# Peptides against a protein of PDB entry 7Z53, part 26

Target 1, 150 residues: chain A of PDB entry 7Z53
Amino acid sequence: PRIKNQADCIPFFRSCPACPGSNITIRNQINALTSFVDASMVYGSEEPLARNLRNMSNQLGLLAVNQRFQDNGRALLPFDNLHDDPCLLTNRSARIPCFLAGDTRSSEMPELTSMHTLLLREHNRLATELKSLNPRWDGERLYQEARKIV

## One batch from the design tools (peptide; made by RFdiffusion4, then SolubleMPNN)

Design b1_p12_2_s2 (from b1_p12_2, 4 letters changed)
Fold by OpenDDE base, seed 4:
Structure b1_p12_2_s2 (fold): chain B 150 residues (1-150), chain A 12 residues (1-12)
Amino acid sequence: as target 1 above (150 residues)
Amino acid sequence: PPDAAAQHIPYP
């Protein structure tokens, strides 16, 4: 190895290859997530975070939304609850906390915030439509099925 | 009310 001191190495693990039945020459990784698109920025990859991102007040399978602000009636990301919130320090007059999302970087740039917000809205739209089509589905099933579509 | 979507941290 080029680096002799392995203590300086950060362990990176390569995902297992997908084995397509077709003559695909390009190596694809297996996505272990339920969705085709990596939406970990919205859903969170860790179970405790994923639960905190959900609206648990009902059985609609929705993601949590901001309780203080909306964008012309459309949902925004919920606020996090940080002891030393760096977003509050960025502009003290605005008094806007950092957003809670699956990606901790969600509040770092408007572009990321926008993507998170769009997929939040899309999930909740999908979950709502799925509920209308499948009235007997519980919140867990609605959440998981919507997540698969996103 | 302030625009929540406009608030961000400068990206390093």
Scores: peptide ipSAE 0.010, ipTM 0.421, DockQ to the pose 0.030
Fold by OpenDDE base, seed 2:
Structure b1_p12_2_s2 (fold): chain B 150 residues (1-150), chain A 12 residues (1-12)
Amino acid sequence: as target 1 above (150 residues)
Amino acid sequence: PPDAAAQHIPYP
């Protein structure tokens, strides 16, 4: 960082600028996220991430859940697999990795973590009910239909 | 189990 005295600073980072073509007087920002309406915070904005957020071990159309922990029998977000996991550095004694969600900020803000957890549970609930109502639907259809309802 | 309220990613 260019500023050496970080004790009095709030660590805000500026997003990358978007090139507007002809009008360079106004700084625009790049939007790398899809809209809230498509629930990309839960499902991911990119296909590789979206696949990684799914439970692909069966044809139930479920999102992946935490394999180590549950909240009184209820699902939690899965852990990410980061090379240098910043969440492990925050509290070394807790040894809790960062959560994996559609929004990379899920582990930065507890409010997002909670909301993503609730929506994860809702998706899986919907997919389960849809499977019960439509036994012939495959995992892809269950996933997509549940996604549309959320 | 993890406490969502306690988890925070440090700023780079």
Scores: peptide ipSAE 0.010, ipTM 0.425, DockQ to the pose 0.032
Fold by OpenDDE base, seed 1:
Structure b1_p12_2_s2 (fold): chain B 150 residues (1-150), chain A 12 residues (1-12)
Amino acid sequence: as target 1 above (150 residues)
Amino acid sequence: PPDAAAQHIPYP
C-alpha cells in the first residue's frame, strides 16, 4: 500500500541491485548499511538530536552511552526519554525503553540497533585515539574529527 | 541488559 500522508512516512533507503554472474533469478541487494554509512543516522540530522546523542559532561568528544547496561564491558546505546515510550508500551513486561540514536527506527529494526551500536563504539574508539594523538583538542574538535572519519 | 530483539517500535 502506498502511504499518501507524509506524516506517516518512515524514510527507507533501498539497496542497489547486485547482479551475480550466476543465472540466479533471485534479485540480490547490496547491503545498504555496510556498503554506505550514512552518518546522519548515527549522529542525528538535527542539531537538538545531535546534542542529545553526545556526552556533554566532558571534553572527550564522545557519544553518549547507556548508563544502566553494558555488553561485557562494551557500550550500548543510551535510552531515549519519551513520555509515551512505544517500546515500553509494546512489551510492558520487559520494561526496556527505546534506544536513542540518530535514526528513530533504531528500536524498530534490530539490524539498525546493532549497526548504531557498532558505530557508536567506533566513534568513541576514534575519539579516544584522537585525544591520545592530539591532547590539546577540545571535545568539539574530537567529536567532529571522529565524525568525519566514520 | 537490553537486547535488540526485545526492542520494537510499532508502526503507526
Scores: peptide ipSAE 0.011, ipTM 0.398, DockQ to the pose 0.031
Fold by OpenDDE base, seed 5:
Structure b1_p12_2_s2 (fold): chain B 150 residues (1-150), chain A 12 residues (1-12)
Amino acid sequence: as target 1 above (150 residues)
Amino acid sequence: PPDAAAQHIPYP
């Protein structure tokens, strides 16, 4: 290596590229820790956050959804309960709090918000189908199996 | 209730 003193270096690992079979030349990165789509940020990497993202009111293995708003009957991300909510400051007339998600950036980047919303819906769809196929599964198993599929 | 959409926090 050109740098002999590695004690002053921060560890940075560059992911390997993934090439799609399509003519799309957009470079994707391989994630070996989770699925190709890193759903760890959907479920939360820390146990306290992961629990807060779940619907614990039933045994259906669902993620929590917004209790105030929907998108024509489709689920939206739940709101966080921040003492100083920066999202409320962006548009005081809208009065929309920040979303609660595994990634704190979900309310900052519309692409992340959309992706988290999509994967929330997909998880809940999968958990519902898994319940129909496996009626004896409890909420924990439904949640974990749906998480593995996502 | 009104439908809500994703919001964006502007970059600093």
Scores: peptide ipSAE 0.009, ipTM 0.379, DockQ to the pose 0.029

Design b1_p12_2_s3 (from b1_p12_2, 4 letters changed)
Fold by OpenDDE base, seed 5:
Structure b1_p12_2_s3 (fold): chain B 150 residues (1-150), chain A 12 residues (1-12)
Amino acid sequence: as target 1 above (150 residues)
Amino acid sequence: PPDAAAQHVPFP
């Protein structure tokens, strides 16, 4: 460390750098505690929300998907059931509710919407593959193992 | 519709 007197220091730690390729203009970090992609906001930080984001109709460990719309056969985020839905109020002609996601900003920022959609798809892909590899796993185990991989 | 993911809610 550059500072030898650590008595005056607050113990902050930095993760190891990730080397994303030849054009290292931005320093990325390896997160040792979670996945490389922080998917915590995909799954929700609170247990009630996390449960609402799951497909509980089966034992496949899937996240809930939109029941009204698909993107060329690919899953979209489920809609929320909000009183005074701000998405409906923003564009009354479109009649598209806010998405239910782990991040409330998912409907505010298209970048987040896209990211959450991709990670939803990836989770469900992983859970499906895990079910194929491990037919005896229940929905909880499939969900948790897929979540760890994402 | 497929473009539903493009919706944006303005920050208050």
Scores: peptide ipSAE 0.006, ipTM 0.328, DockQ to the pose 0.033
Fold by OpenDDE base, seed 1:
Parts: structure tokens; sequence; C-alpha cells
Structure b1_p12_2_s3 (fold): chain B 150 residues (1-150), chain A 12 residues (1-12)
């Protein structure tokens, strides 16, 4: 939709379209980040974001989880701490902030939110199992090895 | 608890 009120605009950046020389009606996008296999949507593509997504309170190599809510004992994505949180602005009655993930689209598409949640749980599961198998590994090694498996 | 639907930001 054309947003008329620019004061309440949420900035969205779209990938550049790829123009194949053929009469393909399907719009392809230029990848500006990483491949899907890199799981940058879970871990973040930039070092500052990657650090914010980790649980740095221990040496278990875990990703950060939501501290307010769980899903029947299962982890949820942590909340972000945005000054102008778009999720709070779009639904003022719910008062639920956006999730923090490696991809800014995590709160834009429910499918991505679900996928990121599953991969968060899988990473933390893997890190836990790796700690059991390798008690001498530190949190950095556990995190990196779990990341490689995902 | 928050669900995916509650977190959805509609595309402009």
Amino acid sequence: as target 1 above (150 residues)
Amino acid sequence: PPDAAAQHVPFP
C-alpha cells in the first residue's frame, strides 16, 4: 500500500531485481547477503548482530532465547530492543516487540519466525549434545561447531 | 505468549 503518513513509515529495503534477458515473468532477486546454507538468518551476517544473538552469560555456546515467554517449555526467539519498534507501532494493543534474529525479516513473515525458532532450538540442542560429548570445549567452540552442523 | 501472527509486520 502507498503509506501517506511518512511519520509512521517503517523502512523496508528490497533486493535489487535480476533482469534475465529472457521473457521470464518471474522476478528473481540478487542475493546481497549469503546463501541459505550459511544460515545467516539464524546467526546474523554481521559480527555485532551475531554477538547479540548469543547467550553470553555462560560457556555453553547457546543462542539467546526469550526470557519472558516459552512454548510449552520450548524456546522462543528473544525480543529485540528497538527504540522505534515496528511491531509495537503496528499493533499497539498487543504490546509485543519484534523478535531479534539474524534476518530483519523475522517479524515480517510468520513463516520466517517459525523457521528461525526451529533453527534456534536445533542449534541449542546441538550445542547441548556437543557439550555432553566434549566436556572440555569452551562456549566459542561449542557455538561454532553447532553452527557448522546447522 | 507471543505467536508468529502477533509478530507479523504487514508489507507496505
Scores: peptide ipSAE 0.008, ipTM 0.354, DockQ to the pose 0.029; fails the geometry check
Fold by OpenDDE base, seed 4:
Structure b1_p12_2_s3 (fold): chain B 150 residues (1-150), chain A 12 residues (1-12)
Amino acid sequence: as target 1 above (150 residues)
Amino acid sequence: PPDAAAQHVPFP
């Protein structure tokens, strides 16, 4: 091995290769965490987080939105509930906590926040349209079908 | 109300 001291190694496990159905020379890996499009920033990759990101007050399959603020009537990311919230320390006068998203970095820069917000809005738009097309679908089905499209 | 979308944590 190139490094003899195993204590200096970070254990990285490489994902299994996806079976190419054709002469694809590029090795793709199996994604076992998310859909074909990695939208983990929106949905979360872990079930407890994913549940916390959902609007569970109804059967509309929506993601949770901010309850305090909107952007000209458009949804914003919900706030997280952090014990030591670093966002509150950035500007003490603003009193704006960190956003809750599937990616913990959602509040690190405005560009990430904006992207997460747009994808949140798109999910909720899709879920709303899917409900209109399929009135008998429950909130779980609406959520999962919207998630597949995003 | 304050602009919530403008709030961020600087990268270390």
Scores: peptide ipSAE 0.006, ipTM 0.329, DockQ to the pose 0.030
Fold by OpenDDE base, seed 2:
Structure b1_p12_2_s3 (fold): chain B 150 residues (1-150), chain A 12 residues (1-12)
Amino acid sequence: as target 1 above (150 residues)
Amino acid sequence: PPDAAAQHVPFP
């Protein structure tokens, strides 16, 4: 039976099934995670999100950083551009939008925000050093190589 | 031109 009252329900979505060739008895799931599972929170597991997390304005292979705020000259996570931004609604006095990260929970937990911020900084550091070591690399190569190191 | 040898930065 379909639950009609969804007001008190937490929305969970089930992953799509993967059908291995001959044995349909056990329902497997499609792995939609990035190749670098431990870094998917930084880079995003979906290509549209991953592109939005990158600085595409140059060939430096950098992740996008906040354009409004810095932490004593250090980079912060970029803001998302959400319709009806829940972060703006939660604390109207602060007027801080939700952060954009590879993990959608980045604005829900300060620990995740901090971790993502540190890894963002590390990626950009690595990409900068890789550019110095390999001046002929384009932005895609720098991004991918930094991503593998992180 | 030959591809410059890929140099990696060690993780600190």
Scores: peptide ipSAE 0.007, ipTM 0.265, DockQ to the pose 0.027

Design b1_p12_2_s4 (from b1_p12_2, 4 letters changed)
Fold by OpenDDE base, seed 2:
Structure b1_p12_2_s4 (fold): chain B 150 residues (1-150), chain A 12 residues (1-12)
Amino acid sequence: as target 1 above (150 residues)
Amino acid sequence: PPDAAEQHIPYP
């Protein structure tokens, strides 16, 4: 059946097909996402998103963490602020918004959620250690140096 | 390698 309420739809876009040579049996897609190696899925590829992923309340160079929940004292991904939050709509009883990450798929794929969480924790750990080793570094330097290590 | 198949968020 066609979804009647288009306002609550999650926008999915089909990538362009890639046809290598004479093999037309297997459909491949052009991957427009940044590689996992550059960690842009964690930090964001665009400056506005990257800023939103940071804890800007201090000069510690930290990534933002969830303000409502923790995992036994450990950080979780922050929530996004979506007008029509699809995560809230998919499970109304859970009342858990979508996570904010550099990759918009973070809430759609549990594997990404876990990886982003781990890398978030690692970044913040590194930034904390770098601050201890280099007390004069500001938040920008701490963030960038930690980002390079991750 | 192509990213793992996008898990569809089930629509209510």
Scores: peptide ipSAE 0.005, ipTM 0.336, DockQ to the pose 0.021
Fold by OpenDDE base, seed 5:
Structure b1_p12_2_s4 (fold): chain B 150 residues (1-150), chain A 12 residues (1-12)
Amino acid sequence: as target 1 above (150 residues)
Amino acid sequence: PPDAAEQHIPYP
């Protein structure tokens, strides 16, 4: 790499091409994004943040989702409640606040936003399936088990 | 109360 000292860099990489065999006609991409996003950052590294990222309205072990917007019925990241929201200054007409995520950089980098959104959806999917498999698990157990799988 | 059997989502 051109930058030799990468200790203070954000490890954002583009997906590399992958060819499964001798027939190099179809280009696939390897999943390089999940390797650099620590799932612990999706859940928040600090307990107050981690609690704010959870849906505490039920015992389903879900992460909180956006209450204003959805993507064709699919969940989006919840909005934060910042006193001085820098995201509102980016596009004054759109008036979209910053997202609440385990990584504060999620609103700065669209790739992080997308990754956190996907992992949010995956967590909630897993928690839902785990509830179906284990009906007696409480919300804490469901949340922790889903977190382990992600 | 009877303990529910723990089940995990199978990995591929």
Scores: peptide ipSAE 0.000, ipTM 0.253, DockQ to the pose 0.027
Fold by OpenDDE base, seed 4:
Structure b1_p12_2_s4 (fold): chain B 150 residues (1-150), chain A 12 residues (1-12)
Amino acid sequence: as target 1 above (150 residues)
Amino acid sequence: PPDAAEQHIPYP
């Protein structure tokens, strides 16, 4: 490695190669994704964060939504509760805190904000439909099944 | 109040 100080290295894990059924010279990775869209950024990779992103007030399997603002009746990302919230500091007049999302960059880039918002809406839509189709499913089942579809 | 969807932190 060109970098002598390993402390400066970011630990990347290389994906496992798919078994080539033919003499394909191109290395393909194993696709471990169950959905077309990797929505891991929406759900969070860590369990505590994942729980905080959920609406736990009911058994509908929903993601949490903003309680202060909506986009013409449509859901927005919930706000985080940060000490020394950097989003509040950037524009003190707007008084808009940082969003709570699976990707911490969601408040930094409008593109990510939009993506998270869309996928949040889609999850909640799916969970709602799944509840209609499967009335006996609890919130955990609804959440997990919706998550798999997204 | 401003739309929360317009929140942006400038990238350094």
Scores: peptide ipSAE 0.005, ipTM 0.279, DockQ to the pose 0.029
Fold by OpenDDE base, seed 3:
Structure b1_p12_2_s4 (fold): chain B 150 residues (1-150), chain A 12 residues (1-12)
Amino acid sequence: as target 1 above (150 residues)
Amino acid sequence: PPDAAEQHIPYP
């Protein structure tokens, strides 16, 4: 059935096909990720997104964490603030908004969610240790140094 | 006082 209500539409874009110069009938997608551990997954590829992923309430160089939920005291990804949140729309009973991460797919694939969560925790761990080692470093220095290590 | 040497966690 054709959805007529555009207000509830989730925009889906089909990935561009990779055109190998061979008569391969298998449609391959262009891999936009450069490595298994892509920093863009955690930190965002664009500066506005990268800033939104940070905890800017202090000078600890931390990434933002979920303010509502924790996993036995461990951090979870922060929620996004989308006007038309697709996660809320797809499962209205759950009332759980989409996660905010560097990869927009983080809320779509549990595998990505887990990876983002692990790397979030690792960044914050590193930033905390760096603060202990270098008490004079500001939040920007701590964030950047932790980012380089991850 | 002189700045203490910067310390880093070893890079993997």
Scores: peptide ipSAE 0.000, ipTM 0.240, DockQ to the pose 0.028

Design b1_p12_3_s1 (from b1_p12_3, 5 letters changed)
Fold by OpenDDE base, seed 1:
Structure b1_p12_3_s1 (fold): chain B 150 residues (1-150), chain A 12 residues (1-12)
Amino acid sequence: as target 1 above (150 residues)
Amino acid sequence: APPDDVAAQHTP
C-alpha cells in the first residue's frame, strides 16, 4: 500500500514518494535500487486492492493465487470478479476472465501478466522461506518482510 | 512504464 503520511517526501519513485524520515521507505529504496522491480504493480498501491491480492485464509503471508488453474503446478494470478469482465467479452471463445493484479493493465499486456506472475511466485517463495526461518512470525509480518525483499 | 520501485510496499 501507499505511504499515507507524505510530509517532506520526495517523488523519487513512480508510484510512491521517498520519505527520508521513514525507515520503511529507506528499505524500499534500497530494494528498488538493487532490483529495479516495481512491486507496486504486484502488491497494489491502494489498500483495498492490496488486501484483495493477499491470501487471507492462513497466516503464511502469501499473495492470493488462482484457484482454478496452475502452470504445471506453479501459481498463476487470481481472477478478478468483474460484473462486465472485458476479458470475457473480448474473446468469448476463450472464456478466461481478467486477472486481479496491482496494475489494471495486467490482463491487457502479456508481458505484464508474465512479470506479475513471476513476482507473485517470488513473493510466495520468500514468504515460505521466511516462515521457515521465523516460524513464530504471523501472516502480516511474513507478508511485509517478503514485500520488502522483492 | 518500466518497473523500478517497491516503495508502495509495506504501507498498510
Scores: peptide ipSAE 0.006, ipTM 0.385, DockQ to the pose 0.040; fails the geometry check
Fold by OpenDDE base, seed 3:
Structure b1_p12_3_s1 (fold): chain B 150 residues (1-150), chain A 12 residues (1-12)
Amino acid sequence: as target 1 above (150 residues)
Amino acid sequence: APPDDVAAQHTP
C-alpha cells in the first residue's frame, strides 16, 4: 500500500518500483525525491558515522531522529555527542546541544540544517513506505534502498 | 559555500 497521508509530503518528481508482499510479478511504484542537493551529506561518508546516524533499535531502516524534541510533531536531527559542544558553550541558558549535522555554523547557515532535516524526513518516509510494500525486507535493505532513492 | 558533508561536521 502507498503512504496514505500525503498532505504533509514533499512533492515527488519520480517513482521507483517495489514488490508488494509476496507478489514478485506485480510492481508498485513508490515516490522518490529529486533534490538539487547531494543527499550523501545526510548519510555520512564514513561508515562509523553512517552507522551512528541510523536508528539501530529496530529493523525499519530509519535514520536516527531527535529523542528530545520535535518540530510540531515532525522529526528533527539527532543531537551530536561532542566532548566540547560549542552550541552548549555559546548559549548556556538554552542548554541545546548541536545537531549531529551541525555546529556553531548552523546559526550562520540555517539552510544547511534545514536541508539535512528535510532529507532525514524523506528518507524515513521512503523507508516506511518500502517496509509497507516489502514486509520481509530487513532494516539493512530498507535503509539501503531508501538511500538509493533519495 | 556548498553544503558540508555530515562527516565533515561531526567529531566524536
Scores: peptide ipSAE 0.006, ipTM 0.364, DockQ to the pose 0.103
Fold by OpenDDE base, seed 2:
Structure b1_p12_3_s1 (fold): chain B 150 residues (1-150), chain A 12 residues (1-12)
Amino acid sequence: as target 1 above (150 residues)
Amino acid sequence: APPDDVAAQHTP
């Protein structure tokens, strides 16, 4: 087990606990979207790719979000920076590039895009909660712990 | 990377 002293820990998804320093906050794991879906596709299986999907501008352990658009205040997937973006070619008037979740599938398969969006939001929610529970954790630990319990 | 991996999906 990655955490030795589990007595001071709060259990999260798949028996992965968070160990707060002093505060106790309980959430219902059934309400977590990650209880139903493997979120490995959101993080990337390769370290260089995983880093590109993270918000590295702070120590909050967040995944990168779209900087141009939101869904009524809720996060959307960030845009990729493709040399020849196929999404821009589909509807030239819209000028919406592909998300960092699937090239042509960003527009052709909204189900996949929606799932990635939801998991993005869930990770960032978890990271925010973990920050509240463990204020001294840096961004790397927040990211990793959130990833582990997703 | 898995075929449904976020960034890997951008590479055909």
Scores: peptide ipSAE 0.006, ipTM 0.349, DockQ to the pose 0.065
Fold by OpenDDE base, seed 4:
Formats: C-alpha cells, structure tokens, sequence
Structure b1_p12_3_s1 (fold): chain B 150 residues (1-150), chain A 12 residues (1-12)
C-alpha cells in the first residue's frame, strides 16, 4: 500500500539523467543512492581538508580511500595523519588510527563512520559513472558533479 | 566533432 501521509515518507532524490542520444525518449538515469542526509560533511567544509580528502593521484574526481584496508573489497575511509592520534593512543595494540573525514567526529561515532563510508563509496561510484559518460571531463569537474548529486 | 558532455544533475 502507498503511504498517504507525506509526513511518514523519507525524501529521496532522482539520480542524474543521461541522454546519450537525441532519439532517446525515456529518461535514463545514473543509478545513485538517494539520501535525506546532508552529505556536505563528507567533503569537508574547509578547503584544505576538502583537498586532503580527495584522491589527487589521477583525474578521476575520486575521494581518497583507505590504502591499507577494505571491507570485503569495498572502500573504507582513509586514515588521518594526526600528530597525536587519539585513536592510536586509546588502544596501542589495535594500531588503528582515526579516520579522515569531513567531520572530525567520524571516528567517534560509528554511525558517522558508516554513513561517511557509504557516501564515500557513492561519490566514487558516481564519479566513475560520470567519467564513463563524459570521458573528457577532468578530475575537478568529475569531483564537483559527483558532489552535487550525492 | 566531439559529442557534447552529458550534464549531471539530480532532481528532488
């Protein structure tokens, strides 16, 4: 049954449309994870942090991912490079540093870590799709366009 | 001529 009360609905957004041909009457969309969550903090509100969160090794517009660990082949947040890393200090045996994210609380709250991880994956997926659709786009454009639709 | 770029946007 359809929910009649809009107050009970979770807002979702359409993914990006793609029109590869002039004769395509059906709107094709890039499959994207829709969310009611403000993803702005995934990217960082400060430009220096935002740059540090990006993968600058290529022109794919990707966010940086963890270089040491994956979750069953899926990306994890990169580690931060804190001088006095509280995560390392809390449990020296674990040797797992704090995650780097747009929100400094990402390592403090598992919920934030999970959400940031999901949105990281989604951004990179979207950037990959956009690159496929627009091979001439540079990394900056891919990054910005993906950011708009996360 | 190279094809035009596909615009990326979402709609609520």
Amino acid sequence: as target 1 above (150 residues)
Amino acid sequence: APPDDVAAQHTP
Scores: peptide ipSAE 0.009, ipTM 0.462, DockQ to the pose 0.025

Design b1_p12_3_s2 (from b1_p12_3, 4 letters changed)
Fold by OpenDDE base, seed 1:
Structure b1_p12_3_s2 (fold): chain B 150 residues (1-150), chain A 12 residues (1-12)
Amino acid sequence: as target 1 above (150 residues)
Amino acid sequence: APPDDIAEQHTP
């Protein structure tokens, strides 16, 4: 990888890291936006997965975000909970699990990770804005409306 | 597995 300081990076498959706060991360995110975006892959095509990707602890209609890491205050994808986590197996020293996303390949391909991260942020931004405009909407309504816009 | 829809980054 181009990034020299791998200590600040979250490892993926094949020892490819995503490095929060780096210019490379920002650039990757921007590049990912120029590609085709399948919203179904972001939100998950299956209902159980879709539910796992949501923040169900409140009525804000948000997608779940990483609880351990942020990118200069910006959200990152949550970690998955796999028993045999391939990301942990790939880089045992880093002890960083795979990201959870609608596309199971999110941690396999850094570009997918970047794209999903951006869309996560965009969804949560939209949901927040919709909440401001419609204070009485519940989390389900906010989530669905934000999902439709994305 | 679904096909790759995003180009893989080849630069280490």
Scores: peptide ipSAE 0.006, ipTM 0.353, DockQ to the pose 0.027; fails the geometry check
Fold by OpenDDE base, seed 4:
Structure b1_p12_3_s2 (fold): chain B 150 residues (1-150), chain A 12 residues (1-12)
Amino acid sequence: as target 1 above (150 residues)
Amino acid sequence: APPDDIAEQHTP
């Protein structure tokens, strides 16, 4: 539905604004404002997956980012290396593989992709800031501390 | 953890 009074709405990145008090507001957006964000699925619950989601090329404690594409200069989720990648099979012309994330549903649900992307960016931002504040911290500590803050 | 990190929604 079209928002009648946008002045009463709260904007969301990669989402429609939530308009508290409006009967046209989708309840899920309102719930998102008040809900706790569980970032556990961004990092992966299994250790092998968690390691694969990290940038291991340096000691900056970063999560891995897409090496082929960016969103206006901002990071995107890395691609997975799946045997018989279903994302490639569904649209052979696009040649875009599935994303690698803690939740395998990320490539199936654009909303999950967006959330994981945002939290990826936030983690890397935090890790970068923590490195600036604590130059002697190694990649493991930076990663863990950033994870705790997210 | 909840079953979904985010709920699907339609554009209003």
Scores: peptide ipSAE 0.009, ipTM 0.405, DockQ to the pose 0.031; fails the geometry check
Fold by OpenDDE base, seed 3:
Structure b1_p12_3_s2 (fold): chain B 150 residues (1-150), chain A 12 residues (1-12)
Amino acid sequence: as target 1 above (150 residues)
Amino acid sequence: APPDDIAEQHTP
């Protein structure tokens, strides 16, 4: 999904703020990379999990996003479907499940959740741009190419 | 510490 709030910019780890109205191209962004980021953490190391992290409802090559909540129009990590979800058990009043990217450790280590969220957004941004550049690419191609760029 | 893989985060 596209970021709805175009008024706000968020800083990405690619040395520039992510502004929806920016004319930053993928090529320029790739060439402007000053550091290597291992984004394997966001995609999952096992194929079954990797598939569960993807949005399979379309051919846009997107990662799944939270269907209940957004951060001022920006994507959040999807919720996991954990049996005995510790996030639900620890704060029953909030009734917020753990994110798919983590468990109670993610609550204790908000840096991980934040990093995963940012990389999720970046992947989906890249996939969206790749779709615009290559309209005939299917979801698998878009996903893989975006993953390579991240 | 280096960030953990999502799969590893689900391991108890």
Scores: peptide ipSAE 0.006, ipTM 0.370, DockQ to the pose 0.093; fails the geometry check
Fold by OpenDDE base, seed 2:
Structure b1_p12_3_s2 (fold): chain B 150 residues (1-150), chain A 12 residues (1-12)
Amino acid sequence: as target 1 above (150 residues)
Amino acid sequence: APPDDIAEQHTP
């Protein structure tokens, strides 16, 4: 590991790939239930949702952010595009639509909303740093590498 | 030389 001071670190482990023989295209996952953060709730477990959570307008590997609101200049989760938005119907005075996140419960639980927001910001921060360090990486590479770190 | 990415910081 490159991290020198392990005392300041939280142990974080991920699944490792295992390829049989010389086959590097088909791999087996060696899973360990040791990950500190399961980022699947942020990135989405389904590919269509995962694509909708990404900013596809550039090659920066970013997750999509709210286009209407910010929190003191910091990013918020994007709104979903629901036909019959239950969030708007629940509190008509607030007029806040549901958020789009990897976990569909994000708008129902403020704790999840906050966590998703923080991890969204962290991903975009990491992607930005990775772009600075690796300017030749495309958006897909930046997105995937940031996802691995989060 | 290849660029040094921060992903390497999380590898052993």
Scores: peptide ipSAE 0.009, ipTM 0.427, DockQ to the pose 0.023; fails the geometry check

